# Peptides against a protein of PDB entry 5Z08, part 25

Target 1, 168 residues: chain A of PDB entry 5Z08
Amino acid sequence: RQKDEWAKKTSSLMKQLDWFIGEHLGAMLAAEELGGPVVGELMEIDPDDLSAGFNAHGKLKKATSQPDLDRRQRRIDDIWGPQDEQGQAHKRKRGADEALAASAEMRDLIEQLMNKLVEAGGDNSATYVEIPRESAAARFLVRSKVAMFHPNDARRLRLVDFGRDLDD
Target 2, 222 residues: chain B of PDB entry 5Z08
Amino acid sequence: GLPRLIDAIEEASKIPAKRRQTPIKPTIEKLTTHLYTHGASPDSLLRLADLLTLRNHLDQASLAAITRNLYPSSTVSDEVVLRFIGALGHGQLKPTLALQALFLRWLVMVYHLLENPGVLGQVYGVLFDLLDTAAIRPQLCHLLALVTRRKHVRPFRIQAILTLSRQTGGDPNLTGLLRVFKNYYPEIIVGDATKGRASAFKHPDPQWRQHLDEIQQRRSEA

## One batch from the design tools (peptide; aimed at target 1 Q2 A7 R164)

Design b2_p13_7_s1 (made by RFdiffusion4, then SolubleMPNN; from b2_p13_7, 5 letters changed)
Fold by OpenDDE base, seed 3:
Structure b2_p13_7_s1 (fold): chain B 168 residues (1-168), chain C 222 residues (1-222), chain A 13 residues (1-13)
Amino acid sequence: as target 1 above (168 residues)
Amino acid sequence: as target 2 above (222 residues)
Amino acid sequence: TPTEYEALREALA
C-alpha cells in the first residue's frame, strides 16, 4: 500500500515535472543557451523571443537577427559580431525547436542522474554522469543545489544526496 | 563598550608600537572578544574598516585578528564595502596583500548582509583588474563569482580571463570564474580553459558562518 | 586616500 502510494505520487510528480519542463523551463533554458537571461531572472519568455536572440546586455534583439544553428557554441567574435536581418517566419519555428531541444536535454539529464544514483547503490563515486557539455540544464541543476560537479572534473555531474544528510 | 575599545585602538594606532606607553595587545584582545560575542554595529564597522584599511601603526597580527572577528551584528553599508574595496591593490598606503585577501574573504562571507549588493557590481571593474594579483586571486575570484551579472560579462574580460588562465597554467579560481561567465553566455567557447579543474567557491569558513548566524539571530530578537 | 574614496563615490554616483 505505502509503496504503491509512493509510486503513484512519484509518477504524478514526474508528470508534473515533465509538464513544467516542457511548458516553462525549456523555453527559459533555451533562452539561457542562446545568451539570454539566466533562469530565474526572466519569468516568462515567448518562443518568438528566442528566435530574435539576445544582445550583449541579454535583452531581446529586434526580429531582424538570424539565429545561427551553432549558437550554443560560438567564438567570442561570433557572439559579439554584427548579426544579419533575414527571415521572421523561420524564427518562430526555431524558437520552439530550441525550447523543445532544451526540454529534451533537461529530461535526459535528470533521467541519467537518477539512474546513476540508483545504480550506484550508495557509492557516491559511481553516481557521476559524464556530460558532453556544460549545458543550461546542468547549470540550472547546480544553481538549484540539486546537482553538483565532480570536484576535479567539470564534465562529471551527480545528484546531491539529501538522504545521507538526514541519516547522519 | 565597543566604542570605547575602538577609541583606545584608534589613539594607539597613531603611535608607533615602540613609543606607546601601554601595550595595545590586551585592548585588541578585548575588542576581538567583544566582536566575537556581540558583533559590530554599522557605525562600529565603519570605524573598524578605517582602522583596517588606512595606514596606521597597528601590527599585521592585530589587524588580521580584528578582520577574522569582524562579525556584523546588522547590515553592512556601502561605505564599509567601499573602504575595503579602496584598500585593494598595490601601492604605498595600501594594506598588505595578505590582509587584502582577508578583506575579500570577509566580503564573501558577509555578502548576504550587504545593504546594497549592487555596490560591488558598480566597482566590478576595479575588482576585475586585480585578477593578475596572485596573492588575492582566490578570494577575488570567489567574490566576483557572487557579484558577476550579465552586464559585467564583456568580450575584453573574457579574453582577460583566458589570457590569465594560460599564463597561470589554468588557475582553478579563474576557471571557476570563467564558468560563471559561461552561465550568462553559454555559447562562449572557452576552449580547454574550462576543461580543467574549477573552484566550486565553497563558503570559506562554515564555523564563521554559523557564528555569524547566531549573532544575526540575536539582533532579530532585540 | 580620502581622495580615492571620494573619486570612487563620485564615479558611483
Scores: peptide ipSAE 0.022, ipTM 0.289, DockQ to the pose 0.011
OpenDDE base, seeds 1, 2, 4, 5: peptide ipSAE 0.006, 0.021, 0.018, 0.020; ipTM 0.275, 0.444, 0.490, 0.475; seeds 1, 4 fail the geometry check

Design b2_p13_7_s2 (made by RFdiffusion4, then SolubleMPNN; from b2_p13_7, 6 letters changed)
Fold by OpenDDE base, seed 2:
Structure b2_p13_7_s2 (fold): chain B 168 residues (1-168), chain C 222 residues (1-222), chain A 13 residues (1-13)
Amino acid sequence: as target 1 above (168 residues)
Amino acid sequence: as target 2 above (222 residues)
Amino acid sequence: RPTEYEALRLALE
C-alpha cells in the first residue's frame, strides 16, 4: 500500500516535472546555452535587448573557428542576427527547435540520473552518470542542489540523495 | 651589428646542439645585450619572431632570453604579431606553453606600438578559443581585455566565459575579462562568476616598460 | 593620457 502510494506520487511528480521542462525550463535552458541569463538567477536581461546590442555590429568575418563554434556562432547569429522580416520566422523556428532540444536533453539527463541512483542500490560510487559535455541542463541541476559533480571529475554527475538523510 | 648576430643564430638554429662546432650561448648573449641596449628594428623583429615561433634547434632558455629582451626600437608590424599568434595553442610544431605565455606577455607590453591594433581584433576568435589552456590563460585574458571591442562581445563568448569561470572555480582573470564585457553590455548577468576577485590586469613588468620607453625616446630624437 | 592599463583598470573597477 505505501509502495503504491509512493509510486503514484512519484509518477505525478514526474508528470509535473515533464510539463515544467516542456513549457518553461527548456526555453530558459536554451537561452542559457546561447549565452543568455543563467536559469534560476534573476533574469534582468531581455533577450531582445541583448540581441539588439549584438546586431549593431556587422558580419564578423569567418575566422576559421572550429566547426562546433561556427555552429554555435551561426545559431547565435541566427537567433540574434539582424531582424530582417524573413529572419523572424526562421528565428522563431530555431528558437523553438533549441528549446525542444534543451527539453530533450534535460529529460534524458534526469532519466539517466534517476536510473543510476536506483541501480546503485546505495553505492554512491555507482550513482554517477558520465556527461558528454557540461550543458545548461547539468549546470541547472547542480545550481538547484539536485545534482552534484564528482569532486575530481566534472564529467561525472549524480543526484543528491535526500532519502538517506530521512532514514538516518 | 644586429643583422649579423641574427644570421649566426639562424644558421646555428638549423643544426642540433650536439653537432654545432661552436657554442651558441655567447652569440645569444651578444644578441640579448644588443637588444637591451638598442632594441630591434621592424626587420629584425620579423626575423626574431621566426626564430622564436618556428621549430628549430634552439634551446628553451635561449628562446626565453631573446623574448625577454625583445624591445622594439620602433613599431610592431602586423606580420610580427601574426607570427606570435600563429605560434599559440597545442601542437608538436608549436612552441612550449611557457614560451607562448611569454609571447602573450610581450604582446601586452608592446600593444601601444602596434602599427595596426585592429589586427588582434581580426584574430580575436583564435585567441578566445585558447582560454581553456590554463598555462596561458592569465596573459591571454590580459591581452583580450585590451583587444575586446563591442563587436567581439557575443552571446556564445559570454556563455563560454561563464562556463569556464564555473569550471575553474572563478579564475580572477576570467572575472576580469567578464567585467570588460560588461562595460560594453551592462545588462550582462555575470552572476556568481563575478563574486570573486577580479584581476586588475596591471602592467606585467614596470621595469621592462621603463626601459622600452627609454629605447623609444632615442628613436624620437634621431 | 591615462595609460591603456589605467583605462583598463578604471573599466574593471
Scores: peptide ipSAE 0.020, ipTM 0.306, DockQ to the pose 0.017
OpenDDE base, seeds 1, 3, 4, 5: peptide ipSAE 0.021, 0.021, 0.015, 0.015; ipTM 0.286, 0.301, 0.502, 0.460; seeds 1, 3 fail the geometry check

Design b2_p13_7_s3 (made by RFdiffusion4, then SolubleMPNN; from b2_p13_7, 5 letters changed)
Fold by OpenDDE base, seed 4:
Structure b2_p13_7_s3 (fold): chain B 168 residues (1-168), chain C 222 residues (1-222), chain A 13 residues (1-13)
Amino acid sequence: as target 1 above (168 residues)
Amino acid sequence: as target 2 above (222 residues)
Amino acid sequence: KPTRYEALREALA
């Protein structure tokens, strides 16, 4: 009985989580990956202000163009660039595709984290998932205190075991 | 005048709300109206800083209302600054973290009126060590962004921000502060911590600034 | 504890 109720509650929570990821969180994570607001911080930051690394004299110092920064800056420019009608449709489609990708990444990451936790059999050292990048999904889970990075390796992520702290 | 209003509030602050003979709210409203209209002198600021930072029987709404109307009519002394800094952090005798955030916001907004801006640089370590406190981190990072000089940018602090940034999932305020550090030492390897969104540390309240400027202008004409 | 994550895995699958 208690196991069945727990299984039902868990299933319900997972369905709610999947819905939340698909309907809301994916788009927000995609926005964060594109240099938008961090999930949970309603900071109305004007994009023009994000690029303005205010030096003491208010001039935009060109961040040294590492090619990856140029891709993000292009993404910011693509997100905030001129509103031609064709540009808006492409922008909306790209935004939807990025939201779907972010949703898939979050789902996959959660699945991997849970699988590793089950497989580890209580060995905390075996609960780490190797992450290819510090994604918005990974950051969100850490920020939410659901996951934590390995102290010595930011490429390793694990779920927080909430159940141990209740029995001690 | 303002001193008499402060006297009345100081006396009321010693007494629990349930034991007060008269409601304090009308006196708080008179105080906040006076502060809004005329600002606070250096002496009045010190007294108000004590009311805001020391444990008393004033309600949080009243303390917040005073803080939101705490317009300096003149300069802000080191003593006033140190009262607010001393009120930061965790402890039963300290103000609520919500009120501490308002104090930090106030310090940001009056930074240009400090008699000695260097005083904040002297307590830089105290401020920096509070970055793990999420409730005050946004305003604290903003204040640190103003206060930071080359002498404060040390390897251990760089590493502390990087570590805390990872632990917070790339808090934009920490990213913003790390960018300020990088302005002093461009060679700082910040990795993915700077690739995220950073806070721009804009003025927290442009209307408050405008009103402060009007109060300050009246002093220069007197 | 293991049964919680197994049920989560089954619910995500």
Scores: peptide ipSAE 0.015, ipTM 0.491, DockQ to the pose 0.157
OpenDDE base, seeds 1, 2, 3, 5: peptide ipSAE 0.013, 0.014, 0.013, 0.017; ipTM 0.281, 0.290, 0.273, 0.275; seeds 2, 5 fail the geometry check

Design b2_p13_7_s4 (made by RFdiffusion4, then SolubleMPNN; from b2_p13_7, 4 letters changed)
Fold by OpenDDE base, seed 1:
Structure b2_p13_7_s4 (fold): chain B 168 residues (1-168), chain C 222 residues (1-222), chain A 13 residues (1-13)
Amino acid sequence: as target 1 above (168 residues)
Amino acid sequence: as target 2 above (222 residues)
Amino acid sequence: KPTEYEALKIALA
């Protein structure tokens, strides 16, 4: 029963995360990779908004700052867009393609990080994912304190295991 | 006059110090005194730029002394600017990074005397690609802060500065340059790493500026 | 063994 509720909660969280990546984070990460604003530097993701993001019931609190993020993304697109109408359409398409690519990269990275955490069976040394580059996705996870680099190797990234800190 | 002093130094620059019949130091001192008093004409300035940027047998102290006294008496041509820009970066034929930093400082201080300030904008990429060179970065960021226009602020350059800023622990000069970029595009997020003290890019040497102004005024009255 | 994430994807599908 408790495991099934945990599995359902985890499933719900993953769906919400996937939605967030697809609808919001992917575009912002793409903007960062393209040399736009750094994700999470503007989000005062109030650690309270990330922490408040999950209410005690595991519901993502609607980031109240969603309207400002969308306005900023539009402004970035307007700033870096080609000036001609055909150029704007091509730029919107390119921006959408880059956002999709960034979303895919973030999803893949999260998947690898989670899989390594599970496979490690409590061995922290085995939880590291080797990353080919310091991507916007990797940097975002580190800035958000969701992931950390290996102290001696910036090519190795792992999830922060918050579960251990609760058992101590 | 100045041309004869330059002639003597050009000839001496071809000969290793150990093979010179006469010490060059007294001639360098006469040159620097003349430059301090009268400045350099466009023609003399070009010849001095070649002496400073081309590989020769002059010692680093002499080259630095000439650079510190390189007051233009009039304008600075594109050709002179391009000599100094061409001397930047890594290479066995290039001047030392310490001397390159003095050249960049000089370009900052004479920027208002350039015949065509746009020439630096044309070589913007060359300058920008040298930002990873720590020894010249302070002066390079200052020069780029003067030269940067909206056309130069591109996504890849924003990312390059942000990346380099992280790698350098938030170099104040990079933060200062990023603030210049932000003036053209306010939506550029300067991360928490940039909450640090940015360089204000103040004039490097107010006394040098004042002396330059005095030299420039004397020519306008003649 | 399907990774827990693959198991989660399968459970979400």
Scores: peptide ipSAE 0.006, ipTM 0.290, DockQ to the pose 0.038
OpenDDE base, seeds 2, 3, 4, 5: peptide ipSAE 0.005, 0.020, 0.006, 0.007; ipTM 0.291, 0.308, 0.432, 0.422; seeds 2, 3, 4, 5 fail the geometry check

Design b2_p13_8 (made by RFdiffusion4)
Pose (drawn by RFdiffusion4):
Structure b2_p13_8 (pose): chain A 102 residues (1-31, 98-168), chain B 214 residues (1-190, 199-222), chain P 13 residues (1-13)
Amino acid sequence: RQKDEWAKKTSSLMKQLDWFIGEHLGAMLAAEALAASAEMRDLIEQLMNKLVEAGGDNSATYVEIPRESAAARFLVRSKVAMFHPNDARRLRLVDFGRDLDD
Amino acid sequence: GLPRLIDAIEEASKIPAKRRQTPIKPTIEKLTTHLYTHGASPDSLLRLADLLTLRNHLDQASLAAITRNLYPSSTVSDEVVLRFIGALGHGQLKPTLALQALFLRWLVMVYHLLENPGVLGQVYGVLFDLLDTAAIRPQLCHLLALVTRRKHVRPFRIQAILTLSRQTGGDPNLTGLLRVFKNYYPEIIVSAFKHPDPQWRQHLDEIQQRRSEA
Amino acid sequence: SFTAREVLKEVLE
């Protein structure tokens, strides 16, 4: 099957994203850098793991967030995540993976 | 003759205007004239795109003059297209929004000359996420309308464009893009973009006809 | 066929 290539591509891309977060983004978030990188990654991992865990239930895809988390602000500003409209302490990913003809 | 002019604009591009041993306006005009007559080669286009995209000491009037006369001879590379794509939106590295509107207008006018038009499809999300920026929204919509293929019409983008249409009170450029979306998915709840400058289109055609000569 | 979400789930696990 062609499945593990979609796995190989994902494991490779995950590493490239973590490299970007550690080398470039954490430092930008500080204005320590290492702490910002770890939290951003944990948040993205939690966000992505859940979006698929719901499959169809669009309502269950919110993760609890500290009050003034800069990582969530960045992710919302970059249009990769969205706050819940009723309260801003839960967050979901934008669902890039869902496709009508997937 | 053209590379020499670019070499001069590149050097003047590195130092402030008052420290220049010569006014640059006469040299900018020579470049503008040469581009009007002969077009820009693929290599010259790349160098000009760097000058238009990177932060330098060139003034806005000079950059706009260059952009307006950026008729390609032959083709437009991915290297050129991506530089203009990376120049879009807000950020300290990026050019003014006014120049960005000119770059987006230019990409529409030269869309048929791209060596790899699919490259815009590979950055579709970068173009789309910027629709909120009103200063460049009309030009963004026109370019997105040319770039949209079925694979790009995803539910999250459908919802995002509908929300933006409601919040802006109904931007006709947004509804024009939604029309293109509906062509791929008629299930969707319901300006046919014209060429932005016909004289520029005509002048480009004249310059492009030289490619048939040998 | 298999979907991107199934593969993404396995990779994340």

Design b2_p13_8_s1 (made by RFdiffusion4, then SolubleMPNN; from b2_p13_8, 6 letters changed)
Fold by OpenDDE base, seed 2:
Structure b2_p13_8_s1 (fold): chain B 168 residues (1-168), chain C 222 residues (1-222), chain A 13 residues (1-13)
Amino acid sequence: as target 1 above (168 residues)
Amino acid sequence: as target 2 above (222 residues)
Amino acid sequence: PVTYYEVLAEVLK
């Protein structure tokens, strides 16, 4: 009975997490990967300010600098740029594709992190996932205090062990 | 009633302020007045927790006003607690640190109404790892002072607080938390860190407590 | 275990 309730709650939470990744987080991570704001640092991005684009530090570019058409800024503008009529469908599709890709990356990363945590059986040394790159997804998990990097190797990521305190 | 007010605010929260046909402020004022008078049922409390913790188009002043009037008329469920805990830390999807501080203050003030106080003990690590966040540290230390049990007082956490206390120049809230730890393990050598001024973790708002008690009493009579 | 996933899901939200 308790295991079944646990399984149902876990399933429900995973569905909610999957929904959240798909509906909200994926688009924001895609924006970060494309040079948009860092997920977590800029809380109030006025959609109108998104049109001004972001500098290399994810800060709003002041309107005065000539559009040095840096490829990254085009991608941000393609995802978040105002609905000017004609180019919108391809831009929306590309933005949607990048959001889907970011969502998939986040899902895969979470799955790997969770699997390693379960497999490790409480051995913290075995809970590290090797990440190919420091993705927006990885950085988000660390900023959210959900994951942490290995102190000596930024290619190793683990979930914060919330659960050790649960089994005792 | 309260559900209809929440419905209206939920719908308005989906729309940017500049695109709303009607100002939300009058509805927020009706909500806060209702909450002040009657409190929030468990169901309403969950819906309000979602409005407060999930990213939406509500302004910070409205969110703060709701939080300041978030009187439970009954108990506080684990689900409501977890919504507020999940809203803590750094993230674009997370509420402002100022609002997070209000959530932590609220959790302190309603701690005695939690259906399962143990839920906070289960998320102790999450709360503890946020101590480096200066904006929420005062309320976080207060909450941790309530939640801390012997099982949470581990050598690495003692060392973490000591290190953070040194880095912060002896934050009185950290000193207060160290004193709580020392109550479980008197042998903890805290050095000069405990000689400083410590927070007493007094109730944050006695008037709010009194009003909460009045709301809770009305339910017991009904 | 559930609480970890619950917290994880809420922190990720």
Scores: peptide ipSAE 0.032, ipTM 0.317, DockQ to the pose 0.140; fails the geometry check
OpenDDE base, seeds 1, 3, 4, 5: peptide ipSAE 0.024, 0.018, 0.018, 0.024; ipTM 0.273, 0.273, 0.288, 0.266; seeds 1, 3, 4, 5 fail the geometry check

Design b2_p13_8_s2 (made by RFdiffusion4, then SolubleMPNN; from b2_p13_8, 5 letters changed)
Fold by OpenDDE base, seed 3:
Structure b2_p13_8_s2 (fold): chain B 168 residues (1-168), chain C 222 residues (1-222), chain A 13 residues (1-13)
Amino acid sequence: as target 1 above (168 residues)
Amino acid sequence: as target 2 above (222 residues)
Amino acid sequence: PVTKMEVLKEVLK
């Protein structure tokens, strides 16, 4: 019974989250991955980063100082190529593809986090998902206080067990 | 003229007050008087934005006085806006939170003169994430109320404001911002957070607005 | 647990 209710609630949440991710969050996460504004975190915008300007769609050129080796980190100029109609169409397509990719990563991460929580059977030590990188998706979940990193290992992420605060 | 006054202040800003050969206060007073009378050109605004936002040896009273008299004679460029946005938040190299509050207030008062109002929408996340900083929250909420569009009203931001509103005991500025959000999504369940007093986000300084309008009118007649 | 998910549901509606 509780597992079925949890599964239904999870499925409903996943559908709503899927919609939210697809419609809104994916684009924002993609923007973050591409050096755009951080979704829900205090961006320390260096004046120099601001001076790098906004791309043609109004995103800040972040000089991402961390060489996040993420293949999706592209120069804003590469995303915001020449102002010709073809450049805009390619840019829109690329932006849509990056938003879809970010959406997929967020969905996958949430699914993994939820699966680990269920599999752990109450063992908090077993609820950690190993993440390959600190993605915008991972950071968003942490900032949202939905997930937390392992205190000693930023490659390990788990859902915040909101149930424990009810039993205490 | 204004450029020469800025030159003198820029040079003085490089030197600690105790090591200056001449007091800078008379030059600051001349600058503020000039700004009050004529406003600042886009070029002068950029130079003044650098003086206000970059770490230098100017005293807080002088910086505040310049900010209070920072009347644009024309438009405000994206570059000027970005200088002020970049100066926001916590950090040893950033201006004081009191000065940041004045910058946000200034941005509210000159919002209609921005060359590209969309620039603030682009940095919306940066502004939004500073809402936890109590010292700048009133002006920040006011600016966000002007800047917010449907694209910015997201579930996580609604929740963040609701959470922060609960944590702050229902800050009227947060309640005001939630009402702005509700204009875009009437279905937003704001619960008890909207039952409280909300800020109306009235113009921070009607006299400043009137004086700005007078400066701007002189440009349209020229 | 239910409240955050409900809030998320309400915010996502």
Scores: peptide ipSAE 0.013, ipTM 0.254, DockQ to the pose 0.065
OpenDDE base, seeds 1, 2, 4, 5: peptide ipSAE 0.014, 0.016, 0.015, 0.015; ipTM 0.265, 0.394, 0.396, 0.272; seeds 1, 2, 4, 5 fail the geometry check

Design b2_p13_8_s3 (made by RFdiffusion4, then SolubleMPNN; from b2_p13_8, 5 letters changed)
Fold by OpenDDE base, seed 5:
Order: C-alpha cells, then sequence, then structure tokens
Structure b2_p13_8_s3 (fold): chain B 168 residues (1-168), chain C 222 residues (1-222), chain A 13 residues (1-13)
C-alpha cells in the first residue's frame, strides 16, 4: 500500500515535473543559455514577453567570429539578431528548438541524478553525476537547492538527499 | 597658449626620447598646468586624444599625467570618445592597459559632458567584449553601468557576465553591472552572484569632479 | 520522509 502510494505520488510528480520542464522551464533555461535572465524560484518568463522585449532595433554589427564561441552563443546572436520576416519564423523555430533542447537536457540530467542516487545505496560519494558542462539546467538545480556540486569539482553534481538530512 | 604646447608635444612624440634635442618633460608640465587651470577646448581635446591613443614616443608617465589633467572646458565630441574607445583592447599598437583604464575612468568622469551620450551605446558591444580583460574591468564595468539601457541587456550578455563572475570568483564590479541589468529586467535572478559585495560605482575622484565643475562654470560666465 | 519528489514539487510549485 505505502509503496504503491509512493509509486503513484512519484509518477504524478514526475509527470508534473515533465510538464513543468516542457511548458515553462525549458523556455526559461533556453533563455538563460541564450544569456537571458537566470531562472530562479519565481521567474515566469513569458516567452512572448521575451520575444517582444528583443524587438529593439539595435543593429548588432557582426562581432568578429571568435571561432571557439560555444555553438549556443552563436545561436543567441542568431535568435537576437535583426528580425527580417523570414528571420522571425526561423528565430521562432530556433527558439523552440532551443527550448526543446534545454528541456531534454534537464530531463536527462534529472534522470541521471536520480539514477545515481538510487544506485549509490546511501553512499553520498557515489551519487555524483559527471556533467560535461555547466549548463543552465545544472545551475538551475543548484540554485533551487535540489542539487549541489562537489566541493572540489564543479563537474560533479549530485542531488541533495533531503531524506538523509531529516533522519539525522 | 595650449595649441602651441600641443604642437611642441606632437613634434616631440615623433622622436624617440634619446634622440630629442630638448627634454619634453618641462613642456608636458606646462601642458598639464594649463589643462588644470583652463581645461581643454573641443579642438584641443581631439588633438590630445590622438596623442594619448596613437602609438608615439611619449613616455607612459607623461601620457598618464595628461590624462589625469584632461579637463574639458566645454563638451566632449563623439570623435574624441571614439578615439578613446578605439584605443581599448589588446594589440601592439594599442596603449597600455594601465593607460586604457585611465581613459575609461576619464570617460566615466566626463560622461555628463558628452555631446551625444548615445555614442557609447552604439559601441556597447565593443566595450562589453573587453570585460574579460581584468586590468580594465573595474572602470569598464563603471562605464557600462552608466551606458547600459534596456536594449543592451540581452540574454547572451547576462550569461556572459554570470560566467565571467564565476570564473573571477564574483568580481564586485561584475556584480554591480548585473545589478544594473536587473534594474531593466527584475526577473534576472542573479543567484549568489548578486548577494555578494557589489561596486556602487561611485564617482572615481570627487576632487577631480569639483575642479571640472569650476572649469565648466567659467565657460558659462564667458 | 520528505521524499525528493516532495521537495522537487515544493521547489517547482
Amino acid sequence: as target 1 above (168 residues)
Amino acid sequence: as target 2 above (222 residues)
Amino acid sequence: PVTYYEVLKEVLS
């Protein structure tokens, strides 16, 4: 009975989390990756308000292509560059694609973090996920106090085990 | 007068110090004294901006002394501003980073005298891209804090400052700039980065400001 | 035991 209630609650929460990631968080994380506002507890970034705020006519002259700028940063310039009509549709599509990518990254990261927590069997040292980069997703989880970096290695992320801290 | 002093310094700047027939230091001292007493006209400012920003044989101490006494008697033109902006960054033809920091400090202190403050907004990207240069970052952040408008606060710049803030261990100047950004977009959650000590971007030199005001008042009476 | 999911819900709600 308790396990089934737990499983149902867990399933419901995972569905809610998945919905939240897909409908809200993905766009906000994409905005953060695009150098937008950092997502905290209270930020409802209306994607439409973000789009409206960016219509300011600043002719960004072509910043000289430093070659190694992360592919996402180039996408920012493409998303925030002058909106020609054809460019708007491509920008909306790119924005949607970035939101989807951010959502997928968040989902994958959460899944990895949860799996490691379960696999560790109570060993906190074994709960760390190695992250390839400090993503908006990773930063969000840390800011939300859901995850923490390893004190000596910012490439290692683990879930905060709230269950253990309550039983001590 | 000031034009003759500038002429002498311009000619001396073409010649290595060891090959000059006459020491330039006394002429620099006369120039800085004149600038302190009377300020520089728009035309003189442009000529001095060229002396300060173009590679020449003037010593760094002389260039710094001129910059510290570069009081405008009137307004500062876009052309003068652009000379100083063009002198920023890395390169063999660029002034030293120490001198660039003095230029940025000067731009902060004369910002209210710009004929067109919008000129700095037009070169915002150039300024922003130099934030990784530690030697000029304090003054650069202060200038950006004055120049920043809603149109400049872009997601990529927010992220760039956040990334740089992490890399620098929370530079208070970057935190100050992020607070300026947050004024335009309150929803920018700068997590622990804004909880840190932020620069208030106070006027760099109150005595210099007071002296500038005295020079500017004399213009209004003439 | 405040389940990780309850905390996630509180953080995400």
Scores: peptide ipSAE 0.019, ipTM 0.255, DockQ to the pose 0.152; fails the geometry check
OpenDDE base, seeds 1, 2, 3, 4: peptide ipSAE 0.014, 0.017, 0.013, 0.008; ipTM 0.249, 0.267, 0.217, 0.274; seeds 1, 2, 3, 4 fail the geometry check

Design b2_p13_8_s4 (made by RFdiffusion4, then SolubleMPNN; from b2_p13_8, 6 letters changed)
Fold by OpenDDE base, seed 1:
Structure b2_p13_8_s4 (fold): chain B 168 residues (1-168), chain C 222 residues (1-222), chain A 13 residues (1-13)
Amino acid sequence: as target 1 above (168 residues)
Amino acid sequence: as target 2 above (222 residues)
Amino acid sequence: PVTKYEVLAEVLK
């Protein structure tokens, strides 16, 4: 009974998390990866805002801002990746695609972290996921105190073991 | 002379302190006094760099005292620089982080005497990857601030500093390094990480600098 | 015992 309630509660939480990732967090993570603000500074980022890009302060560029700001933003995009010269519609699509990619990366990372935790059977050394890069997703989990890096290897990430700290 | 003092210390460094026939402290004091008065030649610097960076039986206080008096009388070779860079990081064979911080501080203070300042640019990645090590971060950021060129300012490094700045609650040294990066790319979005206090990367020891200049001047007159 | 998932869900709220 308690295991089944825990499983149901866990499933419900995972659905809520998946929703949150898809609706909110993905766009924010994409913004961070694109050199935008850190997750927690903006509560909501529209994919259209991602396409507009960010100023030197990590703030959303308002579409009405002066042409000189647009040149600096183009330089950011030129520095961070080839800007395809393609039209406003392609920019919006790119913003949406980046949000989807960030959402997928976050979901995959959480899944890996959870799977390793289950597989480890209580061995903390086996709970680490090897991450290919320090993604916005990984950083978010660490900042949120949900995950931690290995003390000696920043390529290894694990979920924080809250079970031990709550039993004390 | 200095070579004989180094010889004696090298031999003593091979032997545990409890098994030495004579105390090494008087020899270390003579060495540091000589270094303070005359500086170290390029050859002596290399030998001293090996004593400081290689695992031996010298005590931490002696190693720190040598490092604090490591005045170059001339230039600093690439080989000497690479000894100190190779001594950085975590590992059983590495010097203590406290000693590594002194090495980084020394490199900052003698940067203008490097035969080839570009050597530090070649090992930029090694230095940059150590920014997560809190004990050496202040001096490491200062050294990176001197070494950084446009070629080093890459997206992944910008992001790494931003990340680490957030994780550290806005370490002023990281903010200072980000400002150096922004000099090459003003468009770098640093968010709230730049609103904090940044280190100005002032010279770590003005008295040491003055004394170094006096040693360097004596050689130019000889 | 607040599950790791509850903490994660609270942090993500």
Scores: peptide ipSAE 0.018, ipTM 0.278, DockQ to the pose 0.078
OpenDDE base, seeds 2, 3, 4, 5: peptide ipSAE 0.018, 0.013, 0.018, 0.017; ipTM 0.379, 0.235, 0.432, 0.415; seeds 2, 4, 5 fail the geometry check

